Peptides against a protein of PDB entry 3V4L. Designs and how they scored, part 133

Target 1, 386 residues: chain A of PDB entry 3V4L
Amino acid sequence: GQPLAKDKVALLIGNMSYWEHPKLKAPLVDVYELTNLLRQLDFKVVSLLDLTEYEMCNAVDEFLLLLDKGVYGLLYYAGHGYENFGNSFMVPVDAPNPYRSENCLCVQNILKLMQEKETGLNVFLLDMCRKRNDYDDTIPILDALKVTANIVFGYATCQGAEAFEIQHSGLANGIFMKFLKDRLLEDKKITVLLDEVAEDMGKCHLTKGRQALEIRSSLSEKRALTDPVQGAPCSAEALVRNLQWAKAHELPESMCLKFQCGVHIQLGFAAEFSNVMIIYTSIVHKPPEIIMCDAYVTDFPLDLDIDPKHANKGTPEETGSYLVSKDLPKHCLYTRLSSLQKLKEHLIFTVCLSYQYSGLEDTVEEKQEVNVGKPLIAKLDMHRGL

## One batch from the design tools (peptide; made by RFdiffusion4, then SolubleMPNN)

Design b2_p16_7_s2 (from b2_p16_7, 12 letters changed)
Fold by OpenDDE base, seed 1:
Structure b2_p16_7_s2 (fold): chain B 386 residues (1-386), chain A 16 residues (1-16)
Amino acid sequence: as target 1 above (386 residues)
Amino acid sequence: SMTEVVSTDPELYVPE
């Protein structure tokens, strides 16, 4: 019969805004496009950008809580990385220069923990460099992996080689995602799909002799990313998993704020990623006596590290939001919250209405405090270990 | 525009 997944869960991490290392560009687009494709494949996707070591550990722990017997687990990582002694290390954005294994997440340790969950399939897609880090002399003694025959690694590059980005004048994919996205929806065994991606990459003149996809697999069964999810959550664990995932993707409801001057503001929310939300404000009603009227958001929690210079923009693109801008309402002011994983408390902020009456020179301000609770990933309390 | 292929290796980053 066709294989069934008990459920399908993916964690996608894209690190680009490094503190002590070169900034990347491709992870933004790659995580976004892969998220949309995996959602079409009925994956529960958590997508996270720019995680610290602590935040990456917590994201992996929360992902492992979503895994259970017969669940398909997919981990995608795009960012800096290295490979020492066949162990792959994902580099967090706060990693020191030079970084060491103690500052990084070992993929093989994550695999061990996934095997303990008795998963139906374990897929790792690692879009990172695989060069040796000569500053890390540690030989990790990994415990022997169980023989589960359900593991697939897709490395964007071969051992000891670099991964590459395509730099254009605009947004572009990394090399791996450029070819992966064209085949990801195909109803094929995951290793066969990745072999076809490897062939497509090998035909490209840009990548030929620079980057080659490496596939490592112990997958004995014909498993595909297209494999249907088993209908209805049959277990309490499946219900908990569905509820936990739903909480991590719950947007605040759109609000209509009414000011004393008779101005009405629509406050709306959009998810770009599980940790990235766009707030938008629009004037939906204005008395004719008010000639000018603007609605600003301010007084955000300090944990979000919001630069006011990047808030309240006339376009989503001016906030750094290029991907969801087509799905956003037009003629708003936009603010991008890119670090929702840092939010310890409720998202409380101020909506400030600045307006001018016809025939008055002075600008009037009215303020309303808004509490939207914990949006998106902030509901998982990734900080509970502090 | 020329398509530039840039390494994601932090050791090969020539700062602009």
Scores: peptide ipSAE 0.179, ipTM 0.702, DockQ to the pose 0.408
Fold by OpenDDE base, seed 5:
Structure b2_p16_7_s2 (fold): chain B 386 residues (1-386), chain A 16 residues (1-16)
Amino acid sequence: as target 1 above (386 residues)
Amino acid sequence: SMTEVVSTDPELYVPE
């Protein structure tokens, strides 16, 4: 029969905004494009940007909680990385310079933990450099991996080689994602799909002699990313997994705020990533006696590091949101919350209405506090250990 | 628009 997945779960991490290392551009678009494709493949996708070591560990732990017997697990990483002694290390944004294995996440350790979950398929897509880190002489004593015959690695580059990004018109894509996205929806064994991606990369003049895909697999079954999810979750574990995933993707409901002056504001929410949310406000009703009115969001939790200079913008792009702007309502003020993983408490903020009456020079303010609970990834309490 | 191919290696990455 056709292979069935018990469920399909993906964790996508894109690290760009390094503290002590060069900033990357490609992971933003690559994580977003891959998220949309994996959602079309019925994956439960958690997409996270710019994680610290601690946040990456917690994201992996939460991903492992979504894994179970016969579940397909996919880990994608785009960022800085290295490979020592055949072990791949993902570099967090807070990693020191130079970084070492103690500051990084070992992919083979994650694989070991995925094998303990008796997963149906383990796919690693690693869009990072694979150069040796000469500052890390640590030989990781990894426990022997189980022979599960369900493992696929797609390395964006060869062993000891660099990964590259293609910069065009202020956006960048990883070379790997550029070719992967064109094939990802094909109903093929995942190793065959990746082999076709490797051929496409090898034919391209931009990539030829710079970057080549390496496929490392022990996959005995004809497993594809297109494999259907087994029908309605009958197990308690499957229900818990579905509830946990749903919590990590719950947006606040749109609100209509009514002020005493008779102004009505629509407050709305959109997800860019699992840890990135856009808040937008619009004036939906204004009494004729009010000549001007603006609605600002302010008083965010300190854990979110929201600079007021970057809040309440006239366009999504002015907030740094280039990907979801087409799907947002027009003529709003926009605020981007880019670090929802840092939220320890409920997202409480103030909507401030500033307005003027016809024939009065003085500006009047009205304020309403809004509590939207824990949006998106903030429901997973990724900070419970700090 | 120019298309540039940039290394993601921290040692070779020159930010524009």
Scores: peptide ipSAE 0.267, ipTM 0.742, DockQ to the pose 0.369
Fold by OpenDDE base, seed 2:
Structure b2_p16_7_s2 (fold): chain B 386 residues (1-386), chain A 16 residues (1-16)
Amino acid sequence: as target 1 above (386 residues)
Amino acid sequence: SMTEVVSTDPELYVPE
């Protein structure tokens, strides 16, 4: 019969905004496009941008809580990285220059923990450089892995080689995601699908002789990303997993704010990633005696590092949100919250209405405080260890 | 515009 997954869970991490290293661009688009494709494949997808070491550790721990016997686990990483002695290290955004193994997450340690969960399939997609780090002489003593015939690694590049981005005047994918996205929905054994992606990369004039996909697999069964999820959650563990997933993806409900002047504001929310949310405001009712009227959001929690100069933009693109702009209402003011994992408390902020009456030169202001609870990933309390 | 292909190598350095 066709293999069944007990469930399908993915963690996608894209690190771009490094503190001590060159900034990347591709991980933004790559994580977003892969998220949308894996959702079409009935994966539960946590998508996270720009994580510190501590935040990456917590994201992996929360991902491991979603894994159980017969669950398909997929880890994707796009960012800086290195490979020493066949061990892959993902580099957090706060890593020093030079970084070492103690500043980074070892993928083989994550694999060990996934094998303890008795997963049905373990897929690692590593979109990072695989050069040796000569500043780290640490030989990690990895505990012996269990012999499981259910592991697949897709490395964006060969051992000791670089990964590359395609720079255009706009948004572009990394080389690996450019080819992976065209095949990811195919009903094929995952190793066959990745082999076809490797062939497509090898035929392209941009990538030929620069970057080649490496596939490492122990997968003995015909398992695909298209394999159906086993029907309705029959176990308490499956119910807990579904609830934990739902918590990490619950947006605040849209609100209608009423001001004393008779202006009504719609406040809306959209997810770009599990840790990135767009807030938008629109005037839905204005008395005719009010000639000018604007609704600004302000007074955000300090933990979010919101620069007021980047808030309340006339387009999503002016906030740095290029991906979800087509799905957003037009003619709003937009604010992008890019670090929801840092939120310890409820998201409380102020909506400020500035308006002018016909025949008065002075502007009037009214303010309302809004509490939207813990949005998206902030519900997982990824800071409980500090 | 030519499509530029750029390495994602972090270019590690030891500060002098």
Scores: peptide ipSAE 0.285, ipTM 0.777, DockQ to the pose 0.725
Fold by OpenDDE base, seed 4:
Structure b2_p16_7_s2 (fold): chain B 386 residues (1-386), chain A 16 residues (1-16)
Amino acid sequence: as target 1 above (386 residues)
Amino acid sequence: SMTEVVSTDPELYVPE
């Protein structure tokens, strides 16, 4: 019969805003596009941008909690990375220059932990450089992997080679994602799908002789990303997994705020990623005696590191949100919260209405505090060291 | 617009 997945879970990490390293652009688009494709494949997707070492460890631990016997696990990483002695290291955004293995996450360690969960399929898609880091002389002694015959690695590049991104009109894909996205929905064995992606990369003039996909697999079964999820969750663990994932993707409800002056504000929320939310405000009712009014958001928790210069923008793009801007309402003020993984408490902030009456020169302000609880990934309390 | 192809190599250096 066709293989069935008990469930399908994906962790996608895109690191681009490095502190001590060159900034990348592709991870933003690549994680977003892959998230949308994997959702069409009935994956439970956690998508995270710009994680520190600690945040990456916690994201992997939370991902491992979503894994169970016969679950398909997919880990995608886009960012800086290296490969020493056949071990792949994902570089966190806070990694020093030069970084070493102690500053990075070893993919083979994650694979070991996934094998302990008795997963049905383990897929790693690594969109990173595979050059040796000469500043890291550490030979990691990894424990022997179990023989599970359910492992697939798609490396965006060859061993010892660089990965590249394609920049076009302000959007960039990684070379790997550019070709992967066109085939990802195909009902094919995952190794056959990746082989076709490798052929497409090899035919392209931009990539030919620059970057080639490497596939490493031990996959004894005809498993595909299209494999159907088995019916209703039969186990308590499957119910817990579904609830945990749903909790990590719950947006705050849209609010209608009423001010004493008679202005009504719509406050709305949109998810760009599991750790990235856009807040938008719009004036839905204004008394005729009020000439001008704007609704600003302010007084965010310090843990979110929100620069007020990037808040309350007239377009989503001015906040750094290029991907979800089409799905957002127009004529709002927009604020992008890009670090929801840092939120320890409830998201409490102030909505400040600034307005002017007809015939008064002075601007009047009214304020309302808003508590939206823990949005998206902040519900997982990733800050609690396991 | 020209398509630019950029390496994701971090170009590791020891600060002097």
Scores: peptide ipSAE 0.288, ipTM 0.776, DockQ to the pose 0.756

Design b2_p16_7_s3 (from b2_p16_7, 13 letters changed)
Fold by OpenDDE base, seed 2:
Structure b2_p16_7_s3 (fold): chain B 386 residues (1-386), chain A 16 residues (1-16)
Amino acid sequence: as target 1 above (386 residues)
Amino acid sequence: MEEKVVSTDPQLYVPP
């Protein structure tokens, strides 16, 4: 019979806004497109951008809580990285220059913890450089891995080689995701699918002799990302996993705010990633005597580090939101919250209505405080331990 | 514009 997954869970991390290292561009598009494809494959996807070391550790811990016996686990990482002595290290955005293994996450340590969960399949997709870090002479003494015939590594590049981005005038995928996305939905054994992606990369004039996919696998069974999830969650553990994932993906409900002047504002919310939310405001009712009217959001929690110069934009694109703009209502003011993992408290902010009456030169302001609780990933309290 | 392929290697970064 076709193999069945008990469930399917993915953690996708895209690091691009490094503090002490070159900024990347591809991880934004790659994490977003891969999220949409894995959702079509019935994966529970947590998608996170620009994580610190501490935030990456907590994201991995929360991912491991979603894993159980016979669950398919997929970890995707796009960002800076290195490989020392066959160990892969993911570099957080707050990593110092130079960074060492003590500032980074070891993928083989995550694999050990996934093997303790008795997972049905472990897939690692590593879209990072695999060059040696000459500033890190640490030989990690990894504990002996259990012999499990269910591991697949897809490395975007060869051992000791660089990964590359395509500089385009707009949004573009990284080289690996450009080819992976065209095949990811195919009903094939995951190692066969990745081998076909490697062939496509090898035929392309841009990638030929520059970047090649490496596949490392112990997978003895014919398992695919298309494998169906076993029917109704009969276990208490499956219910807990579904509830935990649902908490990390709950958006605030849209609100209609009424001001004393008779203006009505629609306040709406959209998820770009598990830690990235767009707030949008629109005027839904205006008295005819009011000639100008705008609704601004302000007074955000300091933990979110929101620059007011990047808030209340006339387009989603002006906030840096290029991916979800087609799914947003038009004629709003837009604000992008890109670091919801940093939120310790409830998301409380002010909606400020600025308006002018016909025949009066002075602008009038009215304010309302809004509490939307903990949106998306902020419900997981990724700060437990600070 | 010619599609310029750029390395993501952080070790190629010369600090200013």
Scores: peptide ipSAE 0.272, ipTM 0.750, DockQ to the pose 0.509
Fold by OpenDDE base, seed 3:
Structure b2_p16_7_s3 (fold): chain B 386 residues (1-386), chain A 16 residues (1-16)
Amino acid sequence: as target 1 above (386 residues)
Amino acid sequence: MEEKVVSTDPQLYVPP
């Protein structure tokens, strides 16, 4: 019979906005497109951008809590990385220059922990450089991996080689995701699917002689990403997993705010990633005596590091939101909340209505505080260890 | 526009 997954869980991390290293562009599009594809494959997907070391550790710990016996686990990483002695290190955005293994997450350590969960399949898709870090002389003493025969690594590049991105004037995928996305929905053994991606990448004139996919697998069974999830969650653990995933994806409900002047504002929310949310405001009712009226969001929690210069934009694109802009209502003011993983408290902010009456020169302001609870990933309390 | 392929290797980035 077709193999069944007990469940399917994916953690996708895209690091771009490095503090001490070159900024990347591809991880934004790659994580977003892969999230949508894995959701079509019935994966529970957590998608995270621009994580610090601490935040990456917590994201991995929360991912491991979603894993259990016979669950398919997929980890995707796009960002800076290195490989020392056959161990892959993912570089957090706060990593020093130079970074060492102590500043980075070892993929083989994550694999060990996944094997302790008795997972049905472990897939690692690593879209990072695999060059040696000559500043890290640490030989990692890794504990011996179990012989589980259910491991697949897709490395975007060869051992000791660089990964490449396409510099375009717009949004573009990285080289690996460009080819992976065209095959990912195929009902094939995951190693066969990755071999076809490797062939497609090898035919590309841009990639030929620069980057090649490496597949490393111990997978003894015919497992596919298309494998159906075993029926309704019958176990307490499956219910907990479903609830935990649902919490990480719950948006605030849209609100209608009524101001004393008689203006009504619609406040709405959209998820770009598990840690990135767009807030949008629209004027749904305005008294005729009010000639000008704008609704700004302000006074965000300090933990979110929101620059007011990037808030309250007339387009989603001006906030840096290029991916979900088509699904957003038009004629709003837009604010992109990145870094929802940093939110320790409820998301409390102010809606400030600035307006002018006909025949008055002065602008009037009214303010309302809004509490929307913990949105998206902020519900996981990734900070419980601080 | 010519599609420019650029390395993501941080070691190749000499800051100007």
Scores: peptide ipSAE 0.271, ipTM 0.747, DockQ to the pose 0.455
Fold by OpenDDE base, seed 5:
Structure b2_p16_7_s3 (fold): chain B 386 residues (1-386), chain A 16 residues (1-16)
Amino acid sequence: as target 1 above (386 residues)
Amino acid sequence: MEEKVVSTDPQLYVPP
């Protein structure tokens, strides 16, 4: 029979806004495109941008809580990285220069923990450099991996090689994602799918002799990303997993705010990533006596580090949101919350209405506080260790 | 615009 997954869970991490290292561009688009494809494959996808070491550790821990016997686990990483002694290290955005293994997440340690969960399939897609870090002479003493025969690594580049981005006049893609996205939905054994991606990369003039996919696999079974999820969750653990994932993807409900002056504001929310939300406001009713009115969002929790200069923009693109802008309502003011993983409390903020009456020179302000609870990834309380 | 391929290797970055 066709193999069944007990469930399918993916963690996608895209690190691009490094503090002490070159900024990347591809991870933004690559994580977004891969998220949409994996959702079509019935994966429960957590997508996270620009994580610190601590935030990456917590994201991995929460991902491991979603894993259980026969679950398919997929980890995708796009960012800076290195490989020492066959161990792959993902570099957090707060990593020092130079970074060492103590500042980074070891993929083989994550694999060990996934093997302890008795997963049905472990897929690692590593879109990072694999050059040695000469500043780190640490030989990781990794515990011996179990022989689970269910492991697939897709390395975007060869051992000791660099990874590349394709820069266009707009959004850039990683070379790996450029080819992976065209085949990811194919009903093929994952190692066969990746081999075809490797062939496509090898035929392209941009990649030939520059970047080649390496496939490392112990996969003894015919498993595909297309393998159906086993029907309704019958176990308490499966129900808990589904509830935990659903909580991490719950948007606040859209609301209509009514001000004393008779202005009505629609407040709406959209997810760009599991840690990135767009707030949008629109004036849906204005009394004729009010000649001008604007609705601003302000007074965000300090943990979100929201610069007011980047809030309340006339377009999603002015917030840095280029991916979801087509799905957003037009003629709003837009605010992008890009660090929801930092939120410790409820998302409480103020909607400030500034307006002017016909024949009065002075502007009037009305304010309403809004509590939307913990949106998206903020429900996982990733900060419980601080 | 011509497709420009750029390395992601952080070791190639000389800080300005």
Scores: peptide ipSAE 0.289, ipTM 0.758, DockQ to the pose 0.481
Fold by OpenDDE base, seed 4:
Structure b2_p16_7_s3 (fold): chain B 386 residues (1-386), chain A 16 residues (1-16)
Amino acid sequence: as target 1 above (386 residues)
Amino acid sequence: MEEKVVSTDPQLYVPP
């Protein structure tokens, strides 16, 4: 019969905004496009941007809690990385310069932990450089892997080689994602799908002689990303997994705020990623005696590191949101919260209405505090260990 | 527009 997945879970990490290293662009688009494709494949997707070492460890731990016997696990990483002695290291955004293995997440350690969950399939898609880090001579002593015959690595580049971005019109993809996205929905054994992606990369003039996909697999069964999820969750663990995933994707409900002056504001929320939310405000009713009226969001929690200069923009793109802007309502003020994983408490902020009456020179302000609880990934309490 | 290919290798970026 066709293989069945007990469930399908993906963790996608895109690191771009490095503190001590060159900033990347491709991970933004690559994580977003892959998220949408994996959702069409009935994956439960957690998508995270710009994680510290601690936040990456917690994201992996939460991902491992979603894994169980016969579950398909997919880990995608786009960012800086290196490979020493056949061990792949993902570099967190807070990694020092130079970074070492102690500052990074070892993919083979994650694989070990995934094998302990008795997963049905383990897929690693690593869009990072595989050059040796000459500043780290440590050989990680890894525990022996179990023989599970359900492992696939797609390395965006060859051993010892660089990964590249393709920049076009302000958006950039990784070379790997450029070709992977065109085939990812195909009903093929995952190793066959990746082999076809490797052929497409080899035919492209931009990629030829620069970057090549490496496939490393121990996959004894015809497993595909298209494999159907086995029916209704019958186990307590499957119910818990579904509830945990649902919590990590719950947006705040849109609110209609009424001010004393008679202005009504619609406050709305959109998810760009599991840790990235856009807040938008729009004036839905204005009394005729009010000539000018704007609704600003302010007084955010300090742990979100929100620069007021990047808040309350006239377009989503001015906030750094280029991907979800088509799905957002027009004629709002937009604020992008890019670090929801840092939120320790409820998201409490102020909506400030600034307005002017006809025939008065002075601007009047009214304020309302809004508590939206813990949005998206903030419900998982990724910070419980500090 | 010409597609620009850029390395993601942090070791190639010698700060000036």
Scores: peptide ipSAE 0.276, ipTM 0.751, DockQ to the pose 0.487

